# Peptides against a protein of PDB entry 7VSI, part 38

Target 1, 32 residues: chain A of PDB entry 7VSI
Amino acid sequence: EDISEDPSWARVVNLNALLMMAVAVFLWGFYA

## One batch from the design tools (peptide; made by RFdiffusion4, then SolubleMPNN)

Design b2_p23_4_s1 (from b2_p23_4, 18 letters changed)
Fold by OpenDDE base, seed 2:
Structure b2_p23_4_s1 (fold): chain B 32 residues (1-32), chain A 23 residues (1-23)
Amino acid sequence: as target 1 above (32 residues)
Amino acid sequence: AAVFQRALANVLALFALGVLVAQ
């Protein structure tokens, strides 16, 4: 597929997304 | 409020689980 993801990089991106969401919710919870 | 603090704790716990499952 033309828009298929590399499975190793897909895992890195997914992990990064979850970490960013956790940090964002932390900041929102304490400072917003 | 205490309710929102508890809700935040639950959300953070879910994100922590998500991180653990993702690796």
Scores: peptide ipSAE 0.081, ipTM 0.609, DockQ to the pose 0.405
Fold by OpenDDE base, seed 4:
Structure b2_p23_4_s1 (fold): chain B 32 residues (1-32), chain A 23 residues (1-23)
Amino acid sequence: as target 1 above (32 residues)
Amino acid sequence: AAVFQRALANVLALFALGVLVAQ
């Protein structure tokens, strides 16, 4: 209850994390 | 360079699948 995640926002955060990882890998692969 | 490009393509495919699964 104290630190439990709201299911709808948990999905948003997970999607954002995956998108950020994809962008990071793209930048690394293209510019590094 | 071609080997690294193929490896990158595989990683990007995994992330694309991850985005799809997370929906």
Scores: peptide ipSAE 0.082, ipTM 0.609, DockQ to the pose 0.439
Fold by OpenDDE base, seed 1:
Structure b2_p23_4_s1 (fold): chain B 32 residues (1-32), chain A 23 residues (1-23)
Amino acid sequence: as target 1 above (32 residues)
Amino acid sequence: AAVFQRALANVLALFALGVLVAQ
């Protein structure tokens, strides 16, 4: 199905999301 | 504020753990 995810890229995207959330919290904590 | 900074540290720790689990 078209909405199925490649497992390797799913892990990359999930890792990227977590890293971006950590960076966002860092920026908010120190600069907002 | 110290309380906010401690809470932030906890959030960052959770995100770090999330990164580790995601590996």
Scores: peptide ipSAE 0.082, ipTM 0.611, DockQ to the pose 0.405
Fold by OpenDDE base, seed 5:
Structure b2_p23_4_s1 (fold): chain B 32 residues (1-32), chain A 23 residues (1-23)
Amino acid sequence: as target 1 above (32 residues)
Amino acid sequence: AAVFQRALANVLALFALGVLVAQ
């Protein structure tokens, strides 16, 4: 199975991951 | 209101950091 990533979509996924982490940190900091 | 303002500031700050790191 090929798990190679298209570079443009890899960038989108990386940005989304960082935004998700930012949201998680906010929820943690605000409620915990 | 102050709590919401501080919460919003945190969200915006973390959002900005996430965008910067993604560069």
Scores: peptide ipSAE 0.080, ipTM 0.602, DockQ to the pose 0.235

Design b2_p23_4_s2 (from b2_p23_4, 17 letters changed)
Fold by OpenDDE base, seed 2:
Structure b2_p23_4_s2 (fold): chain B 32 residues (1-32), chain A 23 residues (1-23)
Amino acid sequence: as target 1 above (32 residues)
Amino acid sequence: DEVLALALALVLALFLLGLLVGL
């Protein structure tokens, strides 16, 4: 089966990944 | 130390926000 990503949803997922990483480093900075 | 960790966290956060926004 074709498991290729839809380009629009790939962009949404990748941007959400970056957002989550930014939140994670804010939490690291706050609780470090 | 804690100050260095905070500084690096803020730099990385701003970098990732820049990527997210498309700067």
Scores: peptide ipSAE 0.075, ipTM 0.624, DockQ to the pose 0.279
Fold by OpenDDE base, seed 3:
Structure b2_p23_4_s2 (fold): chain B 32 residues (1-32), chain A 23 residues (1-23)
Amino acid sequence: as target 1 above (32 residues)
Amino acid sequence: DEVLALALALVLALFLLGLLVGL
C-alpha cells in the first residue's frame, strides 16, 4: 500500500509516458 | 512537412488510445 498509485494520477502519468515515447521515436527518426 | 504530420498523427493516436484505456 505504501507505494500504491492513486488511480487518477496513474492515468496522467501513463498518458505523459505515451506522449513522451511518441516524441522520442520521431526525434530519433529525424536525426537517424 | 509530411514527417511532422505523421509525428503529430501518432501523438494524437497514442493520446486517444490512452484516453480509451483510461475509460
Scores: peptide ipSAE 0.072, ipTM 0.616, DockQ to the pose 0.329
Fold by OpenDDE base, seed 5:
Structure b2_p23_4_s2 (fold): chain B 32 residues (1-32), chain A 23 residues (1-23)
Amino acid sequence: as target 1 above (32 residues)
Amino acid sequence: DEVLALALALVLALFLLGLLVGL
């Protein structure tokens, strides 16, 4: 329980992770 | 431009996919 994720914040983090991955792919595509 | 449009479409697709999986 000490480091267990709150389900709502877990979803927020996961969504932001997806968005950051998309940004990374676009930067890669632009500069590579 | 076309590249920007494609990039935005991919961002939107991942966003919607994230919402769908999270529902």
Scores: peptide ipSAE 0.069, ipTM 0.608, DockQ to the pose 0.332
Fold by OpenDDE base, seed 1:
Structure b2_p23_4_s2 (fold): chain B 32 residues (1-32), chain A 23 residues (1-23)
Amino acid sequence: as target 1 above (32 residues)
Amino acid sequence: DEVLALALALVLALFLLGLLVGL
């Protein structure tokens, strides 16, 4: 319980994780 | 260019996927 995520911020983090993955793929596509 | 277009399409796709999954 002490390390449980707040649901609202969990969604924000997960959305940003997806966007960061898209950025990572862009960088991979550009440099690899 | 084409790479930028694909990158933007991927961003949009992942964004829409997030909405679909309920993020």
Scores: peptide ipSAE 0.074, ipTM 0.620, DockQ to the pose 0.365

Design b2_p23_4_s3 (from b2_p23_4, 17 letters changed)
Fold by OpenDDE base, seed 1:
Structure b2_p23_4_s3 (fold): chain B 32 residues (1-32), chain A 23 residues (1-23)
Amino acid sequence: as target 1 above (32 residues)
Amino acid sequence: DAVLELALALVLALFLLGLLTAQ
């Protein structure tokens, strides 16, 4: 068993996390 | 407000960093 990240998928996950944070901040800015 | 502006700047900066650097 191994839990080491594939570098390409690690980048995809990290970029999606940043996009999610941007959306969350936009929602906060306009509605909270 | 200032906190919102800082948060937006941080997310944008980290996004650009992710695009421009290898991991």
Scores: peptide ipSAE 0.075, ipTM 0.587, DockQ to the pose 0.492
Fold by OpenDDE base, seed 3:
Formats: sequence, C-alpha cells, structure tokens
Structure b2_p23_4_s3 (fold): chain B 32 residues (1-32), chain A 23 residues (1-23)
Amino acid sequence: as target 1 above (32 residues)
Amino acid sequence: DAVLELALALVLALFLLGLLTAQ
C-alpha cells in the first residue's frame, strides 16, 4: 500500500520495459 | 545462437502475456 503502483501507470511502465528489452535484443543481434 | 533465440522467445512471451492481462 505504501509504495504500491497505480494500475494504469504500472501498465505504461511495463510496456516501456518491454520496448527497451526489444531494442536491447535488436542491438545484441545486430552487433554480436 | 541459442541464447539470442531464447532471449527473442522470452521478449515475445512477455509481450503476449502483457496483451493477455490488458483490459
């Protein structure tokens, strides 16, 4: 409750995390 | 590369999981 997330913003953060992972995997695949 | 393949599969799985929980 003290540091619990707002459900709407939690979804936004999770989507951004997934996008960052996709970009990171792309860069790994391209340059490795 | 097996690790790259696994990483791509994990990203795809998490993406699909996100869609399933969206409502």
Scores: peptide ipSAE 0.074, ipTM 0.576, DockQ to the pose 0.466
Fold by OpenDDE base, seed 4:
Structure b2_p23_4_s3 (fold): chain B 32 residues (1-32), chain A 23 residues (1-23)
Amino acid sequence: as target 1 above (32 residues)
Amino acid sequence: DAVLELALALVLALFLLGLLTAQ
């Protein structure tokens, strides 16, 4: 509860992390 | 590029895993 992660927001963060990874790979594939 | 292929495969795998756990 102090430093522990709220499960609902943990899901949001994880999904956003996946989205950012997809974008990063896209940029790598086409511009690197 | 082999690394790009693996990266794309990994992203796809993680995406599918995310979809499965989102239900």
Scores: peptide ipSAE 0.075, ipTM 0.580, DockQ to the pose 0.539
Fold by OpenDDE base, seed 2:
Structure b2_p23_4_s3 (fold): chain B 32 residues (1-32), chain A 23 residues (1-23)
Amino acid sequence: as target 1 above (32 residues)
Amino acid sequence: DAVLELALALVLALFLLGLLTAQ
């Protein structure tokens, strides 16, 4: 079983993770 | 809030770094 990440999709996932963290910080700033 | 400001700055910095490495 190969679970190695495709480098291009790894980049997409990582950038989306950072975007989601920005959204989380926004929600924290607005509601907390 | 100081923690909020620091967290925001960190996320934005990492986001920009990610964009720079996405080339």
Scores: peptide ipSAE 0.080, ipTM 0.593, DockQ to the pose 0.529

Design b2_p23_4_s4 (from b2_p23_4, 17 letters changed)
Fold by OpenDDE base, seed 1:
Structure b2_p23_4_s4 (fold): chain B 32 residues (1-32), chain A 23 residues (1-23)
Amino acid sequence: as target 1 above (32 residues)
Amino acid sequence: MEVLELALALVAALFALGVLVAQ
């Protein structure tokens, strides 16, 4: 089995991770 | 709202960083 990432999907996932971190900081800043 | 403005700026900054990292 090949568990290596497709580079284009890896990029999409990483971008979404960055956006989710921004959302998390917003939620933390507002509610904590 | 200043908090919303700061959040949007943070999103934009992280997006820009993502583009740079993806190069």
Scores: peptide ipSAE 0.093, ipTM 0.634, DockQ to the pose 0.342
Fold by OpenDDE base, seed 3:
Structure b2_p23_4_s4 (fold): chain B 32 residues (1-32), chain A 23 residues (1-23)
Amino acid sequence: as target 1 above (32 residues)
Amino acid sequence: MEVLELALALVAALFALGVLVAQ
C-alpha cells in the first residue's frame, strides 16, 4: 500500500506542526 | 521586555517558515 502523502494534506500537517512548535516554546518560556 | 521581543521574533520566524511550506 502506498504511504505517499497527499500534497494538500501534507501542507496542513506542516502548518499545524509549526503552530504547535510556537505554542510549546511559549509554554516553555512561561515556566522557565 | 526583551523576553517579549524574542517571543515576537519567534512568531515572525515561524510565520515566514509557514509561508515557505505553503509554496
Scores: peptide ipSAE 0.079, ipTM 0.602, DockQ to the pose 0.501
Fold by OpenDDE base, seed 2:
Structure b2_p23_4_s4 (fold): chain B 32 residues (1-32), chain A 23 residues (1-23)
Amino acid sequence: as target 1 above (32 residues)
Amino acid sequence: MEVLELALALVAALFALGVLVAQ
């Protein structure tokens, strides 16, 4: 089957990736 | 509280950048 990304869901995934990186930086800054 | 405030500001900044890149 075709595994190419739907453009709208690609955007949702990419935005969530950015937010997860911000959360990771918070955890690093607070607990490390 | 200061660290939390900075973290929330970082989230907001990355969100804004993400919106701009997604255009």
Scores: peptide ipSAE 0.093, ipTM 0.633, DockQ to the pose 0.334
Fold by OpenDDE base, seed 5:
Structure b2_p23_4_s4 (fold): chain B 32 residues (1-32), chain A 23 residues (1-23)
Amino acid sequence: as target 1 above (32 residues)
Amino acid sequence: MEVLELALALVAALFALGVLVAQ
């Protein structure tokens, strides 16, 4: 069975991950 | 200020990586 990612959705997930990391850094900077 | 500066630098780096991923 092939579990390789669809290139289009892989890009969406990667961009979302980067956005989430940026938000997490803002929350850390403000509350920690 | 050091922590805030590092946080802003990390945001900028993540943004740059995001642009590269989008290509």
Scores: peptide ipSAE 0.091, ipTM 0.620, DockQ to the pose 0.808

Design b2_p23_5_s1 (from b2_p23_5, 17 letters changed)
Fold by OpenDDE base, seed 4:
Structure b2_p23_5_s1 (fold): chain B 32 residues (1-32), chain A 23 residues (1-23)
Amino acid sequence: as target 1 above (32 residues)
Amino acid sequence: LSELLLALSNALFLLVLAMQLSA
């Protein structure tokens, strides 16, 4: 079974990762 | 205020980067 990433789902995961990092930075800014 | 502005700048950078990667 091929374990390589599906191109479309790879983008979805990467976008969500960056969005979550952006949210974390916002939360850090307000808490700091 | 400086910490908040830095956090906003970093957050916006990440959002722009996400948009670039989606292209």
Scores: peptide ipSAE 0.139, ipTM 0.663, DockQ to the pose 0.335
Fold by OpenDDE base, seed 1:
Structure b2_p23_5_s1 (fold): chain B 32 residues (1-32), chain A 23 residues (1-23)
Amino acid sequence: as target 1 above (32 residues)
Amino acid sequence: LSELLLALSNALFLLVLAMQLSA
């Protein structure tokens, strides 16, 4: 209950997590 | 170039996955 997450915000966080991973992979490609 | 193409492919996959999961 205390650390439960709202389903809508869970989607937002998960989406941003995937976007951040994509940015990290872009940076990997740039400096590779 | 090979590493760049692999990185771009992986990044695009993650973007497509994010779009699918957000639907």
Scores: peptide ipSAE 0.139, ipTM 0.663, DockQ to the pose 0.365
Fold by OpenDDE base, seed 5:
Structure b2_p23_5_s1 (fold): chain B 32 residues (1-32), chain A 23 residues (1-23)
Amino acid sequence: as target 1 above (32 residues)
Amino acid sequence: LSELLLALSNALFLLVLAMQLSA
C-alpha cells in the first residue's frame, strides 16, 4: 500500500506535533 | 528559575513556529 500523505492532513499532523511538543515543554518547566 | 525560563522560551518558539506553518 502507498504511504503518501494527503496534503491537508499532513499540515494538521505537523501542527499537532508542534503543539504537543510545546505542551510537553510547559509541563517540564512546571516541574523543573 | 533558569530552567523554567529556558523551557518557556522553547515552548513559545514552538508555538510561534506552529502559527507560521499554519499560515
Scores: peptide ipSAE 0.138, ipTM 0.662, DockQ to the pose 0.370
Fold by OpenDDE base, seed 3:
Structure b2_p23_5_s1 (fold): chain B 32 residues (1-32), chain A 23 residues (1-23)
Amino acid sequence: as target 1 above (32 residues)
Amino acid sequence: LSELLLALSNALFLLVLAMQLSA
């Protein structure tokens, strides 16, 4: 309960995590 | 070329996944 996530912010964090991974994969491909 | 195509494919997959999870 003390460290439980707010449902709205949980979605924001998860979406940003996936977006950052996609950007990282593009950079990896560019310098591959 | 194959490495670039694989990377681009995975990047697109992650973007599609993000869109599905936000719906």
Scores: peptide ipSAE 0.136, ipTM 0.659, DockQ to the pose 0.337

Design b2_p23_5_s2 (from b2_p23_5, 20 letters changed)
Fold by OpenDDE base, seed 2:
Structure b2_p23_5_s2 (fold): chain B 32 residues (1-32), chain A 23 residues (1-23)
Amino acid sequence: as target 1 above (32 residues)
Amino acid sequence: LAEEYLALSLALFALALAMAAAA
């Protein structure tokens, strides 16, 4: 089974991962 | 207060990285 990433969707996932991390750190900054 | 400044600075850095990834 081929589990290699499609380059365009890999970029979308990586972008969303970074955005999610940014949101998480903002929440940490607000509540910690 | 120092922890708050650090947390917010890291948040802004993460946002900058996200913007770079969008380019």
Scores: peptide ipSAE 0.153, ipTM 0.688, DockQ to the pose 0.299
Fold by OpenDDE base, seed 3:
Structure b2_p23_5_s2 (fold): chain B 32 residues (1-32), chain A 23 residues (1-23)
Amino acid sequence: as target 1 above (32 residues)
Amino acid sequence: LAEEYLALSLALFALALAMAAAA
């Protein structure tokens, strides 16, 4: 089975992942 | 205090990476 990502959706997922990481680190900084 | 400054610097770095990826 081919599990290759569609290039357009791959960009959406990658951007969402980076945004979530930024939010998580801001929360860490706030409660550090 | 050092851990707090590190956490904030990493937050700014993560935000910068997100902005770069969106370009």
Scores: peptide ipSAE 0.149, ipTM 0.685, DockQ to the pose 0.275
Fold by OpenDDE base, seed 4:
Structure b2_p23_5_s2 (fold): chain B 32 residues (1-32), chain A 23 residues (1-23)
Amino acid sequence: as target 1 above (32 residues)
Amino acid sequence: LAEEYLALSLALFALALAMAAAA
């Protein structure tokens, strides 16, 4: 329970993680 | 040059995944 994720915030975090990965790969592509 | 094409294709794929996740 102490380390369990709230479902709504888990969705927000997962979305932001995917967006950040997209930005990171875009930067890799730009400076490749 | 092939590495650049691969990097850009992966960037577009990652962007597509992010857009799909936002839906």
Scores: peptide ipSAE 0.142, ipTM 0.687, DockQ to the pose 0.262
Fold by OpenDDE base, seed 1:
Structure b2_p23_5_s2 (fold): chain B 32 residues (1-32), chain A 23 residues (1-23)
Amino acid sequence: as target 1 above (32 residues)
Amino acid sequence: LAEEYLALSLALFALALAMAAAA
């Protein structure tokens, strides 16, 4: 089975991952 | 307070990286 990512969706997922990490750090700061 | 400044700075850095990745 080929698990290679579609390049466009890989980019979308990576961008959302970075945004999610930014939100997570804000939440960490909020509840710290 | 230092932890709050650090958390905020890291959050802003992460946001900047996200915006850079979107370019």
Scores: peptide ipSAE 0.152, ipTM 0.687, DockQ to the pose 0.307

Design b2_p23_5_s3 (from b2_p23_5, 19 letters changed)
Fold by OpenDDE base, seed 5:
Order: C-alpha cells, then structure tokens, then sequence
Structure b2_p23_5_s3 (fold): chain B 32 residues (1-32), chain A 23 residues (1-23)
C-alpha cells in the first residue's frame, strides 16, 4: 500500500494540526 | 489575565496563518 501523502491533503492536515494546537493552548490558558 | 491574552493571541495567529496559506 502507498502511504505517501498527497501534497494538497498534507497541507490541510498540517494546518489543521496547528489550529488544534492553538485551541489546546487557548484551553490551557483559560483554565490554568 | 496575561495567560488568556497570550492564548487568544496564539489562536488568532494560527487562524491568520491558515487564511494566508489558503489565499
């Protein structure tokens, strides 16, 4: 099986990961 | 608080980057 990422979807996943990290930091800051 | 300010700033920065990358 080819598990290589399609370049367009790789970008989508990476950007969503950054957004999720930002949300996590927000929650940490709000409830800390 | 400073923590909330920084957390919001971080979230907004990420959103700006996403908008720029998708432009």
Amino acid sequence: as target 1 above (32 residues)
Amino acid sequence: TAAVYLALSNALFALVLELAANA
Scores: peptide ipSAE 0.125, ipTM 0.675, DockQ to the pose 0.284
Fold by OpenDDE base, seed 1:
Structure b2_p23_5_s3 (fold): chain B 32 residues (1-32), chain A 23 residues (1-23)
Amino acid sequence: as target 1 above (32 residues)
Amino acid sequence: TAAVYLALSNALFALVLELAANA
């Protein structure tokens, strides 16, 4: 089976990853 | 606190980067 990324979904995943990291740092900093 | 300010700044900066990257 093909394991290559669909370009559109790769972008969606990358954007979501960045947002999740921002939220994670916010939570860490806020409750630290 | 400084921690809260830093955390908010980080979140805002990341959102700005998302917009600036535009993809």
Scores: peptide ipSAE 0.123, ipTM 0.676, DockQ to the pose 0.287
Fold by OpenDDE base, seed 4:
Structure b2_p23_5_s3 (fold): chain B 32 residues (1-32), chain A 23 residues (1-23)
Amino acid sequence: as target 1 above (32 residues)
Amino acid sequence: TAAVYLALSNALFALVLELAANA
């Protein structure tokens, strides 16, 4: 419970993680 | 190149997941 994650912020973090992952893949695709 | 196609595919998949997640 002390380490529990707020569900609303969990969604925000997860969606931003997906966006950053997509950007990282684009960068790999164009510069590698 | 194959890398560009994979990059585009993964980016579009991420966008689809986001669209579904906030629907």
Scores: peptide ipSAE 0.126, ipTM 0.669, DockQ to the pose 0.341
Fold by OpenDDE base, seed 3:
Structure b2_p23_5_s3 (fold): chain B 32 residues (1-32), chain A 23 residues (1-23)
Amino acid sequence: as target 1 above (32 residues)
Amino acid sequence: TAAVYLALSNALFALVLELAANA
């Protein structure tokens, strides 16, 4: 089974992951 | 302080945007 990512969707997923990480760090710092 | 936290959070957000722009 081929599990290779479509390059365009890979970018969308990676950008969303970075956005979620930024939000998580902001919330962590807010409650620290 | 709150000002320092906001400044650091803004810098982190800017880094994320730079990574996004070059992805």
Scores: peptide ipSAE 0.124, ipTM 0.656, DockQ to the pose 0.369

Design b2_p23_5_s4 (from b2_p23_5, 19 letters changed)
Fold by OpenDDE base, seed 1:
Structure b2_p23_5_s4 (fold): chain B 32 residues (1-32), chain A 23 residues (1-23)
Amino acid sequence: as target 1 above (32 residues)
Amino acid sequence: LAEELLALSNALFQLVLALAEAA
């Protein structure tokens, strides 16, 4: 299927998304 | 402030690891 996601890269992207959210919350906590 | 930031950072890191292990 043309739009199917590779499971290995899906996990990498999801982990990076979680890390980015943690960094964002850290920055929010720092400047809030 | 530094202590609060370290505690927050550690808690967030543990949350990320827990979510990563559950994925």
Scores: peptide ipSAE 0.097, ipTM 0.601, DockQ to the pose 0.331
Fold by OpenDDE base, seed 4:
Structure b2_p23_5_s4 (fold): chain B 32 residues (1-32), chain A 23 residues (1-23)
Amino acid sequence: as target 1 above (32 residues)
Amino acid sequence: LAEELLALSNALFQLVLALAEAA
């Protein structure tokens, strides 16, 4: 099977991952 | 608390923008 990513969708997924990490750190800071 | 959360949110926003520009 070809498991290669479409470059445009790879970027979208990576940006969403960064946003989720920022939200997670914010929540960590809020409840710390 | 509001000031600290605002500072944290601004720092995280700038970090996300910097990382997004590199992506």
Scores: peptide ipSAE 0.095, ipTM 0.599, DockQ to the pose 0.333
Fold by OpenDDE base, seed 2:
Structure b2_p23_5_s4 (fold): chain B 32 residues (1-32), chain A 23 residues (1-23)
Amino acid sequence: as target 1 above (32 residues)
Amino acid sequence: LAEELLALSNALFQLVLALAEAA
């Protein structure tokens, strides 16, 4: 079985990853 | 502090949009 990503869901995951990173940097900036 | 947080959040939002456009 191939584990290749569905292109549409891959994009959704990538966008959410970017949002998560932005939130993480914001929290880091707030508490650091 | 509120102004600093607002500026930071705005910059991060712009970065997210730029990266989303590049994807």
Scores: peptide ipSAE 0.096, ipTM 0.596, DockQ to the pose 0.308
Fold by OpenDDE base, seed 5:
Structure b2_p23_5_s4 (fold): chain B 32 residues (1-32), chain A 23 residues (1-23)
Amino acid sequence: as target 1 above (32 residues)
Amino acid sequence: LAEELLALSNALFQLVLALAEAA
């Protein structure tokens, strides 16, 4: 089975990663 | 606090949009 990343799903994962980072920074700022 | 959180959230949202456009 090929484990190469599908370009469309790569974008979805990257966008979710950015959203998670934004939430993390928001929480950091909230408790800073 | 609310104003600071709104400013922070807005800045983060702008950053996310900029990074999304770069992707």
Scores: peptide ipSAE 0.097, ipTM 0.602, DockQ to the pose 0.311

Design b2_p23_8_s1 (from b2_p23_8, 16 letters changed)
Fold by OpenDDE base, seed 3:
Structure b2_p23_8_s1 (fold): chain B 32 residues (1-32), chain A 23 residues (1-23)
Amino acid sequence: as target 1 above (32 residues)
Amino acid sequence: SLEELAKRLLLALFLLALALLNG
């Protein structure tokens, strides 16, 4: 069974992941 | 402090886990 990502949904998932990582870094340094 | 560092790490890891589950 092929588990390759659909290119359209892969883009949506990757953008959401990047946004969450940016939020994580911001909160990490918020009180630094 | 070590306590603040631990709290920040846990928060970061939680948000990264949400990012992974988002996919």
Scores: peptide ipSAE 0.078, ipTM 0.634, DockQ to the pose 0.112
Fold by OpenDDE base, seed 1:
Structure b2_p23_8_s1 (fold): chain B 32 residues (1-32), chain A 23 residues (1-23)
Amino acid sequence: as target 1 above (32 residues)
Amino acid sequence: SLEELAKRLLLALFLLALALLNG
């Protein structure tokens, strides 16, 4: 529990991380 | 080209860093 994450916010963070990775793949494919 | 690949990798790393910092 000392370094435990709040499960609700952990889910939000994980979803945002996945979204950012999807954006990264998109930009890799179409830009730069 | 290697230049384009490097640019793509740097962009990917930047976005990954933002994803990690989002946490």
Scores: peptide ipSAE 0.079, ipTM 0.634, DockQ to the pose 0.114
Fold by OpenDDE base, seed 4:
Structure b2_p23_8_s1 (fold): chain B 32 residues (1-32), chain A 23 residues (1-23)
Amino acid sequence: as target 1 above (32 residues)
Amino acid sequence: SLEELAKRLLLALFLLALALLNG
């Protein structure tokens, strides 16, 4: 059984990772 | 302050954990 990433879901995961990083940056800046 | 830095780091680590769980 193949364990390789499904390209479509890999893209979804990567976009969510970027979104979470953006949220982290905004919270870091706001948390003055 | 060090306390503020610690709070920020804990928040960052929590968000990183959520990002990893999201993956």
Scores: peptide ipSAE 0.074, ipTM 0.626, DockQ to the pose 0.113
Fold by OpenDDE base, seed 5:
Structure b2_p23_8_s1 (fold): chain B 32 residues (1-32), chain A 23 residues (1-23)
Amino acid sequence: as target 1 above (32 residues)
Amino acid sequence: SLEELAKRLLLALFLLALALLNG
């Protein structure tokens, strides 16, 4: 217990980051 | 155009910021 990430919440954060990247790609394609 | 490209880059950076804030 310290500055280290909680493993379960780290996974949630990582999944959301990937989801946002996917949204960015689709938005880029939509306006192409 | 450069204008449209700039708009897309700003959007991409905004989404990246949201991803980082989510982290």
Scores: peptide ipSAE 0.074, ipTM 0.624, DockQ to the pose 0.111

Design b2_p23_8_s2 (from b2_p23_8, 18 letters changed)
Fold by OpenDDE base, seed 2:
Structure b2_p23_8_s2 (fold): chain B 32 residues (1-32), chain A 23 residues (1-23)
Amino acid sequence: as target 1 above (32 residues)
Amino acid sequence: SAVEAALANLLALFLLALALALG
């Protein structure tokens, strides 16, 4: 089975990962 | 404060990562 990423959806997933990291940083900043 | 400095650094890293992701 080919599990290679579709380049368009790979970009979407990567951007969402970065957004989740940003949210985590803001939550840390809020409670710090 | 140290916490504020760390937060600023993480935001800078986020912006860099965003620029690389959109490059």
Scores: peptide ipSAE 0.081, ipTM 0.613, DockQ to the pose 0.545
Fold by OpenDDE base, seed 1:
Structure b2_p23_8_s2 (fold): chain B 32 residues (1-32), chain A 23 residues (1-23)
Amino acid sequence: as target 1 above (32 residues)
Amino acid sequence: SAVEAALANLLALFLLALALALG
């Protein structure tokens, strides 16, 4: 089965992942 | 303040994330 990513949705997913990492760093800085 | 610094850092990381994702 072909599970290769569609480039457009790959970009959306990558952006959301990076934004979540930014939020995680904020929470880490605030509470740790 | 610490909160202001944290928010500024969040914004900077957001912009970096945007640059990397759109690059």
Scores: peptide ipSAE 0.093, ipTM 0.649, DockQ to the pose 0.322
Fold by OpenDDE base, seed 5:
Structure b2_p23_8_s2 (fold): chain B 32 residues (1-32), chain A 23 residues (1-23)
Amino acid sequence: as target 1 above (32 residues)
Amino acid sequence: SAVEAALANLLALFLLALALALG
């Protein structure tokens, strides 16, 4: 079975992952 | 401070990752 990502949705997921990382950095920075 | 420097580094890495993701 092919588990390869759909290229279009892969980009959407990657961007959302980066946004979540940015939020985490801001929260860490705020409470540090 | 060390925290400020670490934050600046993380922001730089974020921007680099963003550039790669949009490439």
Scores: peptide ipSAE 0.080, ipTM 0.610, DockQ to the pose 0.491
Fold by OpenDDE base, seed 3:
Structure b2_p23_8_s2 (fold): chain B 32 residues (1-32), chain A 23 residues (1-23)
Amino acid sequence: as target 1 above (32 residues)
Amino acid sequence: SAVEAALANLLALFLLALALALG
């Protein structure tokens, strides 16, 4: 079966992943 | 204030994330 990503949804997922990383870095900076 | 600085840092990280994701 085809497991290739739809390019539009791939971008949405990548954006959300990077947003989560940004929040994690913020929390690390705040509590470190 | 410390809160303002933290929010500014969060915004900067968000903008960096956008640049990487849309690049």
Scores: peptide ipSAE 0.088, ipTM 0.639, DockQ to the pose 0.274

